Peptides against a protein of PDB entry 6A30. Designs and how they scored, part 17

Target 1, 150 residues: chain A of PDB entry 6A30
Amino acid sequence: AQDADNVLQPIMDLLDSNLTLFAKICEKTVLKRVLKELWKLVMNTMERTIVLPPLTDQTMIGTLLRKHGKGLEKGRVKLPSHSDGTQMIFNAAKELGQLSKLKDHMVREEAKSLTPKQCAVVELALDTIKQYFHAGGVGLKKTFLEKSPD

## One batch from the design tools (peptide; made by RFdiffusion4, then SolubleMPNN)

Design b1_p10_7_s3 (from b1_p10_7 with S1R E6F)
Fold by OpenDDE base, seed 4:
Structure b1_p10_7_s3 (fold): chain B 150 residues (1-150), chain A 10 residues (1-10)
Amino acid sequence: as target 1 above (150 residues)
Amino acid sequence: RLEEFFEKLK
């Protein structure tokens, strides 16, 4: 339980910050696409954090996610004008698209079989994240979250 | 937290 919470907390803080921004600037259909890409990012980040114990530092998770999300500086989100919003969405989509390519780089590292302890942490973390992304039915569909190859 | 976020978007 505590190990799963330690992995999830930095991810959840980032997700809350990013989603709050994206919801203000994105149409519902675009937001759903962003949520799908964030789901992939979260799955990949969890895998790395659990498989590579030295990266469990909250600062490292935040830095990994921030290095890939360079367009989301804590700058006061001025409600972008319609043109600025489109450019921010494009930049965010480009960054999320680059994160999808990170999956192809991760699969090449010899996936050491998770220890039984690591498996239990992953399972608990996955259930929590699935509930979070489902958001009482207003977020991603359960069928998408369960059938995701990530 | 995500539920509260989506409720604010309605």
Scores: peptide ipSAE 0.026, ipTM 0.581, DockQ to the pose 0.277
Fold by OpenDDE base, seed 2:
Structure b1_p10_7_s3 (fold): chain B 150 residues (1-150), chain A 10 residues (1-10)
Amino acid sequence: as target 1 above (150 residues)
Amino acid sequence: RLEEFFEKLK
């Protein structure tokens, strides 16, 4: 449980921040598309975060989140002008892309098979995230979540 | 925190 929470918490904080922003700037169809891409990103990030030693990844994800989070603390959500909304989507996509590049740097370390302990943490984390993304049927379909390569 | 996001998906 605690190990799964330690893996999930940085991801959930990222999701909370980005999805809250996207809900404000995107229409429903775009938002659903964003949710599908975030699901793929989360699955890919979890696969890597659990394969790597726990201490380094929390620091890297936390450092990525902390470096980019400094821009969002200006607590006056002015309704983004059309230009600001596009730039925010671009920045969020760039942040997601940097998570993808962090992905590329982290993938180069050992395709070691997950230990049984790591597998159990992944399974618990996956179930939690599947429930989160399903959101009682409002989010992604179970069939879509289950087709993700576990 | 994400209630608004999921409500918009309904």
Scores: peptide ipSAE 0.170, ipTM 0.792, DockQ to the pose 0.320; fails the geometry check
Fold by OpenDDE base, seed 5:
Structure b1_p10_7_s3 (fold): chain B 150 residues (1-150), chain A 10 residues (1-10)
Amino acid sequence: as target 1 above (150 residues)
Amino acid sequence: RLEEFFEKLK
């Protein structure tokens, strides 16, 4: 339990901060597409942090996520005027584009064989994050989350 | 948290 929470907390903090912004600026169809890209990013980050124990440091995860999320942390959601809403969408899309490029730069180090403890952490973390993204049926479809190759 | 977020979107 605690090991899964330690892996998830930095990811959840990023998601909570960014999703609130995306809700305000994105149409429902755009938001679903954003959620699918965030799901891929989360799965890749979890795989890396669980398979590479030296990267399980919250500081390393937080630094990796924050290096690519820096454009979104800047203060004060001014209520978008018609021009400001377009700029917010553009900034959000730019940040998502940087996060997708992170996937390409994430050198897949050779997956070490998972210990039984690491397998249990993966299972618990996957269940928790699937529930989060499903959000009682209002988020991503359960079938998508279960069949995702990520 | 995500449920509350999507309820605000309805």
Scores: peptide ipSAE 0.023, ipTM 0.575, DockQ to the pose 0.254
Fold by OpenDDE base, seed 1:
Structure b1_p10_7_s3 (fold): chain B 150 residues (1-150), chain A 10 residues (1-10)
Amino acid sequence: as target 1 above (150 residues)
Amino acid sequence: RLEEFFEKLK
């Protein structure tokens, strides 16, 4: 439980910050698309965090999260103009693209079978994230979350 | 928080 919460908390803080921004700038249809892309990102990030040795990935996730988190603390919330919102989406997409390139630099580390403890942490983390993205039925559909190939 | 957020968007 606590290990899953420690992995999830930085992800949830990032998601909450980004979703709050995206709701202010995006229409409902765009927001649903953003949620689907964030879901894919979270799933891919979790897969990497669990399959890769614990030492490098907490630092990379922490560094990715910290590079974006530090940008938010100093900014007087100027209402983003429509141009600023587009640039924010572009920056977020560019970061997603950099995470995709990180996929190419992920050496085919041998599919190390997860230990039973790691599997239990993954399952708990996945359930928590599915509940978060479902958001009492106002978020992503359960069928989408369950059938996602990610 | 996310649920409350989506309810505010309705």
Scores: peptide ipSAE 0.025, ipTM 0.577, DockQ to the pose 0.250

Design b1_p10_7_s4 (from b1_p10_7, 3 letters changed)
Fold by OpenDDE base, seed 1:
Structure b1_p10_7_s4 (fold): chain B 150 residues (1-150), chain A 10 residues (1-10)
Amino acid sequence: as target 1 above (150 residues)
Amino acid sequence: RLKEFIEKLK
């Protein structure tokens, strides 16, 4: 449990910040598309973070996520004008793109078989993330989350 | 956090 929470916390902080922003500025269909892309990103990040040795990646992901998250807290949430909303979407898309590029720079360390402990952490993490993305039925459908190839 | 997010989506 605690190990899963430690792995998830940086991801959850990112998701909370970005999804809260997207929920405010995006139409429901756009939000659903963003959620699908975030789901893919999270699955890919988890696959790499859990399959790759724990030490360096948590700090880099946490630092990348923290650098972008801290910029959002101090902004007095003026409802961004239409122009500000576009820039925020662009910045969020750029952040997603940087996380995708981090995908390319994270060396394919050889897929070492997960230990039973790592498997249990992954399972707990996946269940938590699925629940988060489902968001009580407002988010992604369970069928999508379960059938996702990611 | 999840509860707050769900409420914001509504």
Scores: peptide ipSAE 0.025, ipTM 0.528, DockQ to the pose 0.453
Fold by OpenDDE base, seed 3:
Structure b1_p10_7_s4 (fold): chain B 150 residues (1-150), chain A 10 residues (1-10)
Amino acid sequence: as target 1 above (150 residues)
Amino acid sequence: RLKEFIEKLK
């Protein structure tokens, strides 16, 4: 439990910050698309974090997420004009696109079989993330989360 | 938190 929470906390902090911004500027249909892309990103990030050797420090996930989150200064969010909101969505989409390219550059290190302990942590983390993205039925559909190839 | 957030958007 604690290990899963420690892995998820940086992701949740990023998601909370970005989702708070996106919800203020996005229509419901756009928000669903953003949530689907964030789901793919989270799944790919978790796969890399868990499958890559333990040297990918919480610091690297936090730094990877923070390097991609550094555009969100904690500044008093003046309600951006409609133009500023569009540019922020474009920048976030560009950052998500760069994270997809990181998949192609990470050399397929030999699929080291996860230890039973690592598998249990992954399963718990996946269940927690599915619950978060489902958000009591107002987020992503359960059928999408279960059938996702990610 | 996501649920509360989505409810604030409605």
Scores: peptide ipSAE 0.025, ipTM 0.489, DockQ to the pose 0.251
Fold by OpenDDE base, seed 4:
Structure b1_p10_7_s4 (fold): chain B 150 residues (1-150), chain A 10 residues (1-10)
Amino acid sequence: as target 1 above (150 residues)
Amino acid sequence: RLKEFIEKLK
């Protein structure tokens, strides 16, 4: 339980900041597409976070997410005009895209099989994230979350 | 946090 919370907390902080912005700016159909891409990113980030570093390195995950998230200073999110909103989405997508490039830096450790403890943490984390992305039926469909190849 | 997010999506 506590190990799952430690893995989830940095991811949830990133998601809460970005999804709050996207929910305000995006039309429902666009938001669903953004959620699908965020889902892929979260799955990939979580896999790397649990498989590559020891679960104890919460600081490294937080630092990696924070180093790539540096562009979203807690500036008062003035409701950006449509143009500013697009730029904010682009910047957020760029930050999220840089998390994808983190693949190349983390891949250098041999793909060790997950220990039973790591598997249990992943399962708990996945269930929580699925519930979050489903958002009581407003977010992604359960069928998509269950059949996702990620 | 999830509850707040759901309420913002309504």
Scores: peptide ipSAE 0.025, ipTM 0.538, DockQ to the pose 0.595
Fold by OpenDDE base, seed 2:
Structure b1_p10_7_s4 (fold): chain B 150 residues (1-150), chain A 10 residues (1-10)
Amino acid sequence: as target 1 above (150 residues)
Amino acid sequence: RLKEFIEKLK
């Protein structure tokens, strides 16, 4: 439980900030598409974060998310004018693109088999993330989340 | 946080 929370907390902090923004600025169909792309990104990031030794990746993801998250906090909640919403989507897409680049920096470590402890952490983390993206039925469908490549 | 997010989506 605590290890799963430590792995998820940086991701959840980023997701909470960005999804709250997206929910305000996006139409429902656009929001669903954004959620699907975020789901893919989170799954890919989590797979790599757990395969890598827990100490270095939490610090790197936490530092990367903290470095990029500091840019988001200064956004005074002005009701986004159409221009502000587009810029926020662009900034959020840029942050997602940087998480994808984090993917390129993490590519170099060999696919080590997960230890039983790491597998248990992944399973708990996956269940939590699935619940998050399902959002009580207003988010992604359970069938979509279950069909994601496990 | 998840509960609050779900409530905002509703």
Scores: peptide ipSAE 0.021, ipTM 0.502, DockQ to the pose 0.618

Design b1_p10_8_s2 (from b1_p10_8, 4 letters changed)
Fold by OpenDDE base, seed 5:
Structure b1_p10_8_s2 (fold): chain B 150 residues (1-150), chain A 10 residues (1-10)
Amino acid sequence: as target 1 above (150 residues)
Amino acid sequence: MTSWEELAKE
């Protein structure tokens, strides 16, 4: 519980500040619309943070370069002299295709399976956020919050 | 109760 609260506190503080401002200046129907958009944003951000480890483009590129860099020791890149610009484009496209596949594999491998403890923290965090957006009935409806954002 | 919840009730 305490760990979840510590992780959520910065998000909750940000939400409280913004929603307090919106509650002061917006009519109830507008406020409800703002709440729906914020809910979608929070859920999408959490999904990306939890399910997709932020493979910073830099870390993926670095790991890709490191894995390929070990293989690049011996192979003298014979620049094929006369092969048609089409073949170079084809080879570059093939390399890009392999990089894309490797990116997909790295995203899957670095999808660190959440430990059972981490899963419990995430579940508690989600429940807390749902309660926050419901706000005792003045916020979003429970039926809306229980629907997975497609 | 959050500050905005109180404001949203009014």
Scores: peptide ipSAE 0.371, ipTM 0.885, DockQ to the pose 0.493
Fold by OpenDDE base, seed 1:
Structure b1_p10_8_s2 (fold): chain B 150 residues (1-150), chain A 10 residues (1-10)
Amino acid sequence: as target 1 above (150 residues)
Amino acid sequence: MTSWEELAKE
């Protein structure tokens, strides 16, 4: 359980930061669209990670995510003026783009079969992420989360 | 409840 939490925490922190930003600046329909795209991205990244487990230290992903997450802490969330909203969306999109780049770096490793322990961690991680995206019903529908992202 | 969940309820 702790291993899954350690792997997920950086991703969850990044998602929470970005989704908080989107929730503030986007209408609900736009937010749902963002959630759907993020879900696809996360699922595709996890699938690739499962198929191509990165041999590279959990530390690198955490460090990359942490280095980019530190920029958001100190900013006085001034209510973005209309002009600031576009820039915030752009910045958030840029951060999401970094998740996509992380995906590309993870693809280079040889596909290894997961150990039973790793499978259990992945299953727990998937359940946790599904719950996170469902967000007690304010996020994505369970029926959407249960479908394989095409 | 995450911060964004609270915001999405509004």
Scores: peptide ipSAE 0.376, ipTM 0.887, DockQ to the pose 0.587
Fold by OpenDDE base, seed 2:
Structure b1_p10_8_s2 (fold): chain B 150 residues (1-150), chain A 10 residues (1-10)
Amino acid sequence: as target 1 above (150 residues)
Amino acid sequence: MTSWEELAKE
């Protein structure tokens, strides 16, 4: 449990910051679309992280996410005036784009079989992320989260 | 409940 939390915490912090921003500025229908795209991105990133590098580099994902997440200063999100909203969306999109670049820079290492312990950590991590995106029913539907990202 | 969950309920 603790290992999964350590791996997920940087991702969850980034997601929470971005989703909080989008929830404030986007209509519910747009927010759902953003959630779907974020889900796909997270799942693809997780798949690559699991298949390619051994989980030994918790530090690399955390460092890469921290290096790219440093732009979200804990500043008091003053409700931006209408003009500031576009820039905030752009900044949030840029941060999400950096997650996509992380996907591209992950070298295709040969798919090593995960140990049973690693599989258990991944399963717990996936369940936690699914629950997060479901958000007690206000987020994505369970049926959507259970489908493999095509 | 996360901060964005509360915002998404409104």
Scores: peptide ipSAE 0.385, ipTM 0.889, DockQ to the pose 0.579
Fold by OpenDDE base, seed 3:
Structure b1_p10_8_s2 (fold): chain B 150 residues (1-150), chain A 10 residues (1-10)
Amino acid sequence: as target 1 above (150 residues)
Amino acid sequence: MTSWEELAKE
């Protein structure tokens, strides 16, 4: 459990920061669309991290997500003026687009078989992330989260 | 409940 939390914490911090920003500036329909894209991105990143040994470094997922999330200064997001909101959405969309492109550059190395312990950690992590994206029903539908992103 | 979840309920 602690190992899963340590792995997930950087991702969750990034997601919380980004989703908080999006929730403030986006309509509910747009927010749901952003959630769907983030879900796909997270699932793809996790799949690759599991399959790619070099990415098993907890710091790398956090760093990859942070490098793309650098636009979110930890500062108290002042409600941007109407003009600032559009620019923030554009910047956020650009960052999401760059993360999606990162998918194409990650060479699938030979999938190392996960140990039973690693499998348990991954399962716990996946369940935690699903619950996070479901958000008690205000986020993504369970039926969407249970479907393969493929 | 996360901060964004609260905002998404409004």
Scores: peptide ipSAE 0.370, ipTM 0.884, DockQ to the pose 0.375; fails the geometry check

Design b1_p10_8_s3 (from b1_p10_8, 5 letters changed)
Fold by OpenDDE base, seed 3:
Structure b1_p10_8_s3 (fold): chain B 150 residues (1-150), chain A 10 residues (1-10)
Amino acid sequence: as target 1 above (150 residues)
Amino acid sequence: MTSWEKLALE
């Protein structure tokens, strides 16, 4: 459980920051579309992360993501003026782009079979992320989350 | 409930 949390926390922090921004600036329909794309990105990233780097590399990635995530100070986000909204969208898009780059930098190590412990961690992580994206019913539908991202 | 979930419900 703790290992799963350590791996997930940087991703969750990044998702929380980005989704909070999108929730403020996007209509509900746009937000749902963003959620769907983020879900696909996260699933694809996790698939690559689970298949290729050992848990040690995930901690490094997590540390890198945590270092970059600290810049979102809890500043009372004054509703940005119209000009500030565009910059926020650009910044959010840039952060999402970094997630995609993270996917590309995950070097394909030889697909080692996951140990039973690693499988359990992955299952727990997946369930946690599914619950996060479902968000008590305000996020993605369970039927969408249970389908293959392909 | 996360902060964005609350915002999405508004």
Scores: peptide ipSAE 0.286, ipTM 0.863, DockQ to the pose 0.378
Fold by OpenDDE base, seed 1:
Structure b1_p10_8_s3 (fold): chain B 150 residues (1-150), chain A 10 residues (1-10)
Amino acid sequence: as target 1 above (150 residues)
Amino acid sequence: MTSWEKLALE
């Protein structure tokens, strides 16, 4: 459990920061679309992380995510005037684009079979992420999350 | 409840 939390925490922090921004600037339908794209990105990243790198390199992913996340902390989110909303969307989209690039860097490691312990951690992580994206019903529908490839 | 969940309910 603690190992899963340590692995997920950097991702969750990044997601929470980005989703908080999107929730402020986007209407509900746009937010739902963002959630769907983030879900796909997270699932694809996890799949590649599970299939490609040994668990030891997850600290590097966390460090890379933290290095890119440090730019977001200093934003005293003044409620952007309408003109600033477009720039915020652009910046958020750019951050999402960086996550997609991270996906490309993860492809270089050899696919290793997961140990039973690693499988249990992944299952717990997936359940946690599904609950996070469902968000008590305000996020993605359970049916969508269940149909998404794990 | 996460920060964004709260905002999505407002």
Scores: peptide ipSAE 0.277, ipTM 0.858, DockQ to the pose 0.531
Fold by OpenDDE base, seed 2:
Structure b1_p10_8_s3 (fold): chain B 150 residues (1-150), chain A 10 residues (1-10)
Amino acid sequence: as target 1 above (150 residues)
Amino acid sequence: MTSWEKLALE
């Protein structure tokens, strides 16, 4: 459990920050679309992370996410005026774009079979992320989250 | 409840 939390925490912090921003700026319909795209991105990133590098690189992902996430200073988000909203969306999109770049730099190493322990950690991580995106029913539908991206 | 969940309900 603790290992899964350590891996997920940087991702969850990034997601929470970005989704909080989008929830403030976007209408509910737009927010749902953003959630769907973020879900796909997270699933693709996790799939590549799980299939390709040993657990040692999870610290690198966390460090990379933390290095790129440090730009979100805990500044008191004064509700920016309408003009600042576009820049905030752009910055959030840029941060999310770094997750995409991480996807591209992950070398396709041959899918090593996960150990049973690693599988259990991944399953727990996936369940946690699914619950997060479901958000007690205000987020994505369970049926959508259970569909393989494929 | 996360911060964004609360905002999505408002």
Scores: peptide ipSAE 0.316, ipTM 0.872, DockQ to the pose 0.531
Fold by OpenDDE base, seed 5:
Structure b1_p10_8_s3 (fold): chain B 150 residues (1-150), chain A 10 residues (1-10)
Amino acid sequence: as target 1 above (150 residues)
Amino acid sequence: MTSWEKLALE
């Protein structure tokens, strides 16, 4: 419980500040629309944070590009004849394909199945957020919150 | 009850 609260607190503080402002200035129908958009944003952000490993890949792509970029210095760029350009595209596509596989492997390795403890924390966090957006019936309907892709 | 919940009920 405490771990979930610590993770949620910054998001909840941000939401509370913004929703307090919107509740003061918006009509109820507008407020409902704002709540729906915020809900989608929060869910998408959580999904990316939990399901998509943090793209530490930008650093790896940068390192891979840096490692392969050092090899390109020595070759006198003979203007690639039309045939050489096609081969370079194929090689680049092959490298991108390998990067995609590496990404899939990293996603698989970092898809360390959330430990049962982590799953429980995420579930509790999601329930807390759902309750927050429901706001005792003033906010979003339960049926809308339950249809959100887990 | 959050501050905005109270405001939304008014």
Scores: peptide ipSAE 0.288, ipTM 0.862, DockQ to the pose 0.646

Design b1_p10_8_s4 (from b1_p10_8, 5 letters changed)
Fold by OpenDDE base, seed 1:
Structure b1_p10_8_s4 (fold): chain B 150 residues (1-150), chain A 10 residues (1-10)
Amino acid sequence: as target 1 above (150 residues)
Amino acid sequence: ATSWEKLAKE
């Protein structure tokens, strides 16, 4: 649906940029761990967004990721040297840590009822994000994605 | 495939 696409596109663009960077600089086991943490962050942020819809058309996760992802200009991810890679990982980890902390400061409100249209959008969004994180099998396992994040 | 998927396959 167009509505789901409008909500997801900014998030997906940002995730793709970040994950592209991580895929370049991280060993596969590290990348998997990063994916798991990102998945938890995304799911928890989506839950909160459903409970407390943002006043803007942008999702909280999209805004948060955009705020912290400023160093990833859309254009040219230069392959950093090995030394630069470590620093980039550290910076990225720091940014992710800040995102997590910011999440913890968000007040959890009681779940609101969704309209049928909103439910459909959420379902589509969740499916899309799951597929994205699964990435044809190179990402997270389906069994992991079907469980509620801790 | 997304950009990162392609990279993750390498």
Scores: peptide ipSAE 0.435, ipTM 0.900, DockQ to the pose 0.581
Fold by OpenDDE base, seed 2:
Structure b1_p10_8_s4 (fold): chain B 150 residues (1-150), chain A 10 residues (1-10)
Amino acid sequence: as target 1 above (150 residues)
Amino acid sequence: ATSWEKLAKE
């Protein structure tokens, strides 16, 4: 459980920050689309990370996410005036782009089979992320989350 | 509830 939390926390923080932003600036249908794209990105990243070797890159993921997450100042997101919305989206997209880069870095490592312990951690992580995206029913539907992302 | 969940419920 602790290992899963350590892996998930940086991702969850990034997701929460981005989704908070999108929830503020997007209408519900756009938000759902954003959720679907984020889900796909997260799942693809996880799949590649799982298919590719060691959980040891927790520090790299954490460092990459932290290094790029620092751009989201803890500050009270003063609802930027309408004019700042584009810049906020750009910044959010840039942060998401870092997840893509992480994906690319992971793909270059040789695929190793997960140990049973690693599988259990991944399963827990996936369940946690699914619950997060479902958000008590206000997010993505369970049926969507159970499908393999293309 | 997460911050975005609260916002999504509004």
Scores: peptide ipSAE 0.439, ipTM 0.900, DockQ to the pose 0.601
Fold by OpenDDE base, seed 5:
Structure b1_p10_8_s4 (fold): chain B 150 residues (1-150), chain A 10 residues (1-10)
Amino acid sequence: as target 1 above (150 residues)
Amino acid sequence: ATSWEKLAKE
């Protein structure tokens, strides 16, 4: 419960601020549309946070450089000092190409299953968010909230 | 009730 609260609190604060504003200025039909869009955004963000590993350019570059026995210099690929400009460009292009491929591999390979504890936290978090968006019936319908966002 | 819920009920 505490872990779920810690994860949710920043999101809930943001949602509450935005929805309060929208509730004041929007007609009911418009407000409902806003709620649907926010719901989709929240669900998609959560899915990405859970399913997709946090990949940064630095992490990807670091992994690539390690695989190729190269170092990171000032956030750049360290190229051979004795290479001419053409060879350097070619090498840079090659590294960039490999980096793109590596990104795809990292996303796939780093996909981790949640522990039972993490699953429980996520479930609780989802229930809390659903209740928040339902808002005793003045918000989104339960049937809508139970469907996976596209 | 949330703040926005209260407003939505008005």
Scores: peptide ipSAE 0.429, ipTM 0.898, DockQ to the pose 0.575
Fold by OpenDDE base, seed 3:
Structure b1_p10_8_s4 (fold): chain B 150 residues (1-150), chain A 10 residues (1-10)
Amino acid sequence: as target 1 above (150 residues)
Amino acid sequence: ATSWEKLAKE
């Protein structure tokens, strides 16, 4: 449990910052689309991290989210003070496009065997992330979360 | 509840 928390905390903080930004600047239907794309990105990145631990930094998800999460500074969401709503929407749409492209470039690798401890950590991490994206029903549907990302 | 969850409910 502690190991999972240590790994997840930076990711969760960054996800929360990104989603907070998107929730402020996106219409509800757009936000839903953002959630779906982020879910796929996170799942694919986690797969890479597990399969290629020596080659993939533990902060890979965080790094990717930082690159695609505009308005994040020092772990805090910074909204443009001088931009109008139109500019914010444009920026959000641009970031969504980049996320989708990134997903398509993420190739699945052959899974390596994990130790029982590692398996337990991964299972806990996955459950935690699923719950986070579901967000008591306001986020993604359980049926979507249980399906393999395409 | 997460910060974004609260915002999404509005």
Scores: peptide ipSAE 0.426, ipTM 0.897, DockQ to the pose 0.545

